# Peptides against a protein of PDB entry 5T59: the designs that were tried, part 91

Target 1, 112 residues: chain A of PDB entry 5T59
Amino acid sequence: TTPTMQSTSLLTEHLGYPPISLVDDIINAVNEIMYKCTNAMEKYLMQRNIIGKKDFSDEIKIGTAKLESLLENSVDKNFDKLELYVLRNILSIPSDLLEENRFRLLHHEKLV
Target 2, 90 residues: chain B of PDB entry 5T59
Amino acid sequence: EHIRFQRLVQVCNKALEESIRKLQSWEKIHECFPNYGQTREGIENLTVCQQQVIKLWSNLSRVEFDAIFHERSIEEKLNQLDDLINKARS

## One batch from the design tools (peptide; made by RFdiffusion4, then SolubleMPNN)

Design b2_p19_5_s1 (from b2_p19_5, 13 letters changed)
Fold by OpenDDE base, seed 4:
Structure b2_p19_5_s1 (fold): chain B 112 residues (1-112), chain C 90 residues (1-90), chain A 19 residues (1-19)
Amino acid sequence: as target 1 above (112 residues)
Amino acid sequence: as target 2 above (90 residues)
Amino acid sequence: DDKKVKEEVKKIRQLVLSS
């Protein structure tokens, strides 16, 4: 089910934060991890840039950049799917419950 | 009875696994370093690098995602959501 | 398909951010 204003409001009240905030945390985290990984790759290889008499620094920089792009594209694709799934199927309220009774339940639980 | 948090963990793991899959391809790695990878030492370095990055990806994601889930109390909140839904349907 | 997903994400974000 696609989120609505009503469901978002109810979930925000329940969670204490907007549902999208959780998704943002996840996406921000994976992006940070991604760049930590690519940075680690570059640093590791740059410490080993000379083999024999040849300096492979330029090739390493280009190669790691290509891998970074590859990973970025994959992360973007897969976490877009994740975002849709989470917001539609996990952080969601069934349509049959999107009425006054559901709202009362949330308030009741908060007051008890 | 409680299904939402389990699903959240599952889809997170799936997204992480699918995202790193291309870096698990030696062919793709080697293609990025055509001359470097022609040397014995270069191949060794790339092999170790690939393995280390995959491990780093796995470890960091586990730690960071667990931290997020804890900070957001998402397991508890999703369990409560399941309970509320089930109660409403009862 | 990936493009469709991207567009759906944008729509959902716009909706929830407007709330």
Scores: peptide ipSAE 0.621, ipTM 0.952, DockQ to the pose 0.806
Fold by OpenDDE base, seed 1:
Structure b2_p19_5_s1 (fold): chain B 112 residues (1-112), chain C 90 residues (1-90), chain A 19 residues (1-19)
Amino acid sequence: as target 1 above (112 residues)
Amino acid sequence: as target 2 above (90 residues)
Amino acid sequence: DDKKVKEEVKKIRQLVLSS
């Protein structure tokens, strides 16, 4: 079920915030985690950049950048799917209930 | 009865697991460090690094997502939503 | 498929963010 203005409004009233805000929190969090992970990886390897007489700093920088890109792409794809699923199937109101009776229930619950 | 929050947790876990899957591939890791990974010490470092990153990913995601769910009171709100929907259909 | 998902995300965001 694709969200509508009506469902979004009702859910916002129920949640106390727009449904998209939850998704944004999740996406922002995973992005932060992602870069913390890649940064940690780079730092860890850069502290171990010399093996024998060879300095692998350049290779490490390039390699970690490649891995970061791979992770970014994967995160984008999977969390786009997540966003769609959440907004369509979790933070959603069945169309048959988007009638006056559903609105009354939400209003009544809020007042109690 | 209460379904929505369970589904939220499931899809979050799925997204996290699928996102980190490529980093769980040793082949992918090694390909990014072709010369470094030809040394014994390099392999050891990459192995530890891979393990620690995956661990960090798992731990941080758990903590951060739980915090979000708590701050947004999403379990309670989704349970209430389920109840409202069920009530409306009764 | 990935492109489809991305486009759908854009559409939904435009819809819900318009309030």
Scores: peptide ipSAE 0.621, ipTM 0.952, DockQ to the pose 0.763
Fold by OpenDDE base, seed 2:
Structure b2_p19_5_s1 (fold): chain B 112 residues (1-112), chain C 90 residues (1-90), chain A 19 residues (1-19)
Amino acid sequence: as target 1 above (112 residues)
Amino acid sequence: as target 2 above (90 residues)
Amino acid sequence: DDKKVKEEVKKIRQLVLSS
């Protein structure tokens, strides 16, 4: 199911925060982790940039940048899919609960 | 009975695993360092680096995602949501 | 497929943010 204004409001009340906030937390976290990983890789290799009196610093910088781009693209694609799945199938309210009598039931549970 | 939180964990793990898959390919790693990877020491360094990055990815993601889930109380909230849905259908 | 997913994400975000 696709989120609606009604379902978003109900879920926000239930969660104490908008459903999208959880997704944003997840995405922000993975992005932070991603750059920590690529930075660590670059730093590790740059400490080992000279082999046999040859300096590979430029190649290391270019190579790590390429890997970062690959990872960025993969993260973007996979977590877009994750976002859709979470909002449609996990943080969702079935249509039968959006009927007037069922809608009130969900709201009533919070008041009691 | 409770299925939503389990699915959340599963889809997160799947996204993380799929995202890091390219870095698990030695061929792709080596292609980014064509000359560096032609040396014995370079190969050794790249091998260790690859392993460390994958471990860092796995460890950080586990810790950070668990922290998010805890701070958002998402397991409890999703279990409650499952209960509400089941109750409404009974 | 990936492009379609990205567009659907944008639509959902717009809907949620406008509410």
Scores: peptide ipSAE 0.617, ipTM 0.952, DockQ to the pose 0.749
Fold by OpenDDE base, seed 5:
Structure b2_p19_5_s1 (fold): chain B 112 residues (1-112), chain C 90 residues (1-90), chain A 19 residues (1-19)
Amino acid sequence: as target 1 above (112 residues)
Amino acid sequence: as target 2 above (90 residues)
Amino acid sequence: DDKKVKEEVKKIRQLVLSS
């Protein structure tokens, strides 16, 4: 079920925050984690950049950047799907509860 | 009875697992370091690095996502939502 | 498919932010 103004308002009241805020937290977190992982990889390899008499620093920097791009693309794809699923199927209100008589029930429960 | 939070955890795990899949491929890792990976020592370093990154990804995601879920009280809120829906349908 | 998902996300975000 695609979110509506009504469902968003009701869920915001129930959650104490807009549903999208949870998704944003998740996405922001994974982006931060992604950077930490790629940064750690670069640092690890840069401390091991010389093998024999050859310095692989440039290759390491380019390689880690490529891996970061691959990871970023995958994160974007999969968490876009996650966002849609969460907002449509988890943080959603069934149509039968969006009827006027059912709408009052959700509001009433909050007040009690 | 309570299904929404379980689904949230499942889809989060799935997204995390699918996202890191490319880094789990040794072939893709090696392709990014074509000359470095032609050396014995380079292969060893890349192998350890790959393992450590995957572990870091898993550990950080667990800690951060659990923190988010706690701060947002999402398990409780989703359980309450399930209860409200069930009550409305009864 | 990925493009479709991205567009749907954009639509949902716009709808939610406008509410």
Scores: peptide ipSAE 0.623, ipTM 0.952, DockQ to the pose 0.776

Design b2_p19_5_s2 (from b2_p19_5, 8 letters changed)
Fold by OpenDDE base, seed 3:
Structure b2_p19_5_s2 (fold): chain B 112 residues (1-112), chain C 90 residues (1-90), chain A 19 residues (1-19)
Amino acid sequence: as target 1 above (112 residues)
Amino acid sequence: as target 2 above (90 residues)
Amino acid sequence: EDEEIRKEVKELRELVRSA
């Protein structure tokens, strides 16, 4: 179910925040985690860049950058899917219930 | 009865698992370091690095996502939403 | 496929944030 102004307003009232805020938190978190992981990988390997008197620093930098790109693409793809699913199927109100009866229930529960 | 929060956890886990899958491939990692990975010591370093990154990914995601869910009270709110919907349909 | 999803997400975000 595609979100509407009505459903968004009702959910915002219920949650105490807009539904999109939860998704934003999740996506921001995974992006931060992603770069922490790639940064850790680069630092670890750069501290071990010399083997047999050969310096592999350039190869390490290029390689870690490639892995970062792969991870970025995968994160973007999978969390785009997640965002759609959450907003349509989890943080959603069935269309058949978006009537006066549903409004009364939400208002009643809030006031009681 | 209460299904929305369970689904949220499931799809989050799925997204995290699918996202890290490429880094779980030794072949893909090795391809990024073709000469470094031809040395014994290089292979050892890459192996440890791969394991550490995957663990870091798993641990950080667990901690951060749980914190988000707690701060947003999302389990309680989704359970309440399920209840409200069920009441409306009764 | 991925591009289509990205476009759909963008449209949905615009809709939700405008509400």
Scores: peptide ipSAE 0.583, ipTM 0.950, DockQ to the pose 0.839
Fold by OpenDDE base, seed 4:
Structure b2_p19_5_s2 (fold): chain B 112 residues (1-112), chain C 90 residues (1-90), chain A 19 residues (1-19)
Amino acid sequence: as target 1 above (112 residues)
Amino acid sequence: as target 2 above (90 residues)
Amino acid sequence: EDEEIRKEVKELRELVRSA
């Protein structure tokens, strides 16, 4: 189900934070991890940039940048899907609970 | 009974696995280093690098995501949400 | 398809952040 103003408010109250905050944490984390990985790759190869008499530093820099771009695209794609799924299917309230009668139940549980 | 947290973990793992798949492709790795990868030593370095990065990705993601889930108390909150839904439908 | 997903995400983000 697509999030609504009502469901977002209820979930925020339940979670203690807006549902989107969890997704933000996840996405921020994976982005940080991604760049740590690509940085590590570049540094590892740059320490091994000379083979024989040839210096491959330029190729390594370009190559790692290309891999970073590939990884960025993949991360963006997959975590966009994740965001949609989480907000629609995990951090969601069924329509029957958003009805007046069920809405009161959620409020009641919070107050008890 | 409690399904939402399990699903969260599953979709997170799936997203992580699908994301790193690009780096798991030796062909793509080699294409980025066409001359470097034509040397024996270069191939060895790229192989080790590929393996290390994949491990780093896996380890960091596990630690960071677990930390997020803990800090947000998401398992408890999602279980409670499941319970509320089940109760409302009973 | 990827572009469509990005658009959906953008719209959804705007919706939930405005709430």
Scores: peptide ipSAE 0.585, ipTM 0.950, DockQ to the pose 0.831
Fold by OpenDDE base, seed 1:
Structure b2_p19_5_s2 (fold): chain B 112 residues (1-112), chain C 90 residues (1-90), chain A 19 residues (1-19)
Amino acid sequence: as target 1 above (112 residues)
Amino acid sequence: as target 2 above (90 residues)
Amino acid sequence: EDEEIRKEVKELRELVRSA
């Protein structure tokens, strides 16, 4: 079910915030976590960049950048799917509940 | 009876698990560090690094997502939504 | 497929944020 102005309004009233705000929180959180992970990886390896007489700093920087890109792409893909699913199937109101009589029920419950 | 919050948790977990899948591949990790990974010490460092990052990912996501769900009262709100829908169909 | 999903997400975001 594709969100409508009516369903969004009703859900906002029910939730106390727009449905998209929850998705924004989730996506912002995972992005923050993602960069914390990649940063930790880089820092850990850069502290161990010299093995014997060889300095692997350049290889580590390039390698961690590649891994970051891979993770970014995967996060974007999977959480795009998540966003669609949440907004269409979880934070949604069936059409039968959008009818006038059912609409009143939702408002009635909110006011009581 | 209540299904929406369970689905939310499921799809969040799925997205998190699938997102970290490539980092769980030793082959993918090693490919990014071809010379570093040819040394014994390098392999050891990469192994520990991989393990720590995956754990960090799992722990942070659990804590942060639970915090979001709590702050947004989403379990209660979704349960109420399920109840309203079921009531309307009765 | 990924591009298609990205387009759908963009359109849906615009829809829900405008409401």
Scores: peptide ipSAE 0.585, ipTM 0.950, DockQ to the pose 0.793
Fold by OpenDDE base, seed 2:
Structure b2_p19_5_s2 (fold): chain B 112 residues (1-112), chain C 90 residues (1-90), chain A 19 residues (1-19)
Amino acid sequence: as target 1 above (112 residues)
Amino acid sequence: as target 2 above (90 residues)
Amino acid sequence: EDEEIRKEVKELRELVRSA
């Protein structure tokens, strides 16, 4: 079910915040975690950049950047799917309940 | 009866698992460090690094997502939503 | 498919945020 102004308003009243705020929190969190992970990886390897007499710093920087890009693309893809699913199937109100008689029930329960 | 919160947790876990899949591939990791990974010590470092990053991903995501769910009271709110919908249809 | 999803997300976000 595609969100509407009506369903969004009802859900906002029910939740105490707009439904999109939850999605924003989730996406912001995973992005932060993602960069913490890639940063940790780079730092770990850069502390171990010399093996024998060879310095692999440049290779490590390039390699970690590639992995970061791969992870970033995967996160974007999978959490776009998540966002659609959450907004359509979880934070949603069935269309049959958006009729006048049923619409009042969801609103009325909070006020009682 | 209560299904929405369970589904939220499931899809979050799925998204997290699918997102980290590339880093779980040793082949993919090794490809990014072709010369470094040709050394014994390099392989050892990459192995430890891979394991630590995956664990960090798992631990941080669990803690942060649980915090979000708690702060937003989403389990309670989704259960209430399920109840309201079921009641309206009864 | 990925591009289609991105577009759909963008449209949905605009709709939701405007409500």
Scores: peptide ipSAE 0.582, ipTM 0.950, DockQ to the pose 0.823

Design b2_p19_5_s3 (from b2_p19_5, 9 letters changed)
Fold by OpenDDE base, seed 4:
Structure b2_p19_5_s3 (fold): chain B 112 residues (1-112), chain C 90 residues (1-90), chain A 19 residues (1-19)
Amino acid sequence: as target 1 above (112 residues)
Amino acid sequence: as target 2 above (90 residues)
Amino acid sequence: EDKKVKEEVEEIRKLVRSA
């Protein structure tokens, strides 16, 4: 189910933070990891840039940049899907709970 | 009974696995280094680099995601959500 | 397909961040 203002508010109360904050943490983390990986790759290869008296530094820089772009696109695609799935299917409230009497249950559990 | 946290872990793992799949392709790696990869030593370096990056990806993601889940208490919160839903439907 | 997903994500983001 697509999140609503109502479900978001209820989940925020339950979680202690907006549902989107969890997704933001996940996406920020994977982006950081991604760039750490590509940086490590570039550094490793740049330490091995000369082979047979040929300097491959330029090719390494271009190549690692291409791989970074490839990884960026893949991360973006897959974690967009993740975001949708999490917000629709995991951090979601079924319609039967989105009634006034059910709202009271969620509020009651928080206050007790 | 408790299913949401399990699903969260599953979809996170899936996203991570699908994301790194391109780097697991030797063809994709080699295409980015066409001349470097024509040398024996270059191939060896790329092979090691590929393996190390994949390991780094896996290790860092595990550590960071576990930290996020812990800091957000998401397992507990999702279990509670499951319980609330089940209670409401009973 | 990927564009559709991106659009859906943006719409959901607008919705949930406005709350």
Scores: peptide ipSAE 0.640, ipTM 0.953, DockQ to the pose 0.813
Fold by OpenDDE base, seed 1:
Structure b2_p19_5_s3 (fold): chain B 112 residues (1-112), chain C 90 residues (1-90), chain A 19 residues (1-19)
Amino acid sequence: as target 1 above (112 residues)
Amino acid sequence: as target 2 above (90 residues)
Amino acid sequence: EDKKVKEEVEEIRKLVRSA
């Protein structure tokens, strides 16, 4: 189900933070990890850039950049799907819980 | 009974696995280094590099995602949400 | 399909961040 203002508010109250904040944390983390990985790859290969008196630095830089782009695209695609799924199916409240009586239940549980 | 947190972990793992899949392809790696990969030493270096990057990806993602889940208390919160839903439907 | 997903993500982000 698509999030609503009501469900977002209720989830924010329940979680102590907006649902989107969790997704933001996840996406920020994977982006950081992604660039750490690509940076490590570049550094590793650049330390081994000379083979048989031939310098492969330019090829390494271009190659690692290509791999970084491929990884970026894949991360973007897959975590967009993740974001949609999380917000629609995990961090969501069924319509029956948005009824008046069920709404009170959520508030009651919070206060107890 | 408690299903939301399990699903969260599953979709996170799936996204991570699908994201790194292309780097797991030796062909894709080699294509990016056509001349470097024609040398014995180059192949060895690329092989080690590929393995290390994949391990780094796996280890960092596990540590960082677990930290996020803990800091956000998401397992507890999602379990509580499941309980509330089940209670409301009973 | 990927474009569709991107569009849906942007729409849902606008929706949830506006609340």
Scores: peptide ipSAE 0.641, ipTM 0.953, DockQ to the pose 0.751
Fold by OpenDDE base, seed 5:
Structure b2_p19_5_s3 (fold): chain B 112 residues (1-112), chain C 90 residues (1-90), chain A 19 residues (1-19)
Amino acid sequence: as target 1 above (112 residues)
Amino acid sequence: as target 2 above (90 residues)
Amino acid sequence: EDKKVKEEVEEIRKLVRSA
């Protein structure tokens, strides 16, 4: 189910933070990890840039940049799907609970 | 009974696995270093580098995601949400 | 397909961040 203002408010009250904040944390984390990985790869190879009498520094820089782009595109794609799934299917409230009678139950549980 | 947190972990793992899949391809790696990878030493370096990156990806993601889940108390909150839903339907 | 996903994400983001 697609999030609504009502469900978002209720979930925010329950979680203590907006549902989107969790997704933001996840996406920010994976982005940071991604760049750490590509940076590490570049550094490792640049320390091994000379083979024989040939310097491969330029090729290494270009190659690692290509891999970074490849990984970035894949991360964006897969975590967009993740965001949709989480907000629609995990951090969601079924329609039957959004009715007036069920809405009161959520408030009651918090107060008890 | 409690299903939401399990699903969260599953979809996170799936996203991480699918994201790194292309880097697991030796062919894809080699294509980015066509001349470097024609040397024996270059192949060895790329092989080690590929393995290290994949391990780093796995380790960092585990640590960081677990930290997020802990800081957000998401397992507890999702379990509570499951309980509320089940209670409402009973 | 990827474009559709991106569009849906953007729509949901606008909705939930406005709340």
Scores: peptide ipSAE 0.639, ipTM 0.953, DockQ to the pose 0.787
Fold by OpenDDE base, seed 2:
Structure b2_p19_5_s3 (fold): chain B 112 residues (1-112), chain C 90 residues (1-90), chain A 19 residues (1-19)
Amino acid sequence: as target 1 above (112 residues)
Amino acid sequence: as target 2 above (90 residues)
Amino acid sequence: EDKKVKEEVEEIRKLVRSA
């Protein structure tokens, strides 16, 4: 079920915040975690950049950048799917309850 | 009876697992470090690095997502939503 | 497929943020 202004308003009242805010928190968190992971990887390898009198610093920088890009693409893809699923199937109100005589239940329960 | 929060947790776990899958591939890791990975010591370093990153990903995501869910009271709110929907259909 | 998902996300974002 695709969100509507009506369902969004009702859910916002129920949650105390817009449904999209939860998704934003999740996406922001995973992005932060992602860069912490890639940064840790680069730092770890850069501390071990010399092997057999050879300096692999340049290769490490390029390699970690490639992995970062790969992870970024995967995160974007999978969490786009997550966002759609959450907004359509989890943070959603069935269409049959959006009729005038039924959606009042959500509002009424909040006020009582 | 209560299904929405369980689904939220499931879809979050799935997204996290799918996102880190590429880093779980040794072949993909090695391809990014073609010369470094041809040395014994390099292979050892990459192996440890891969394991540590995956663990860091798992641990941080669990802690941060649980914090979000708690701060947003999402389990309670989704359970209430399930109850309201079920009540309306009864 | 990925492009379609991305487009759908953007459309939904516009819709829900305008509410």
Scores: peptide ipSAE 0.639, ipTM 0.953, DockQ to the pose 0.809

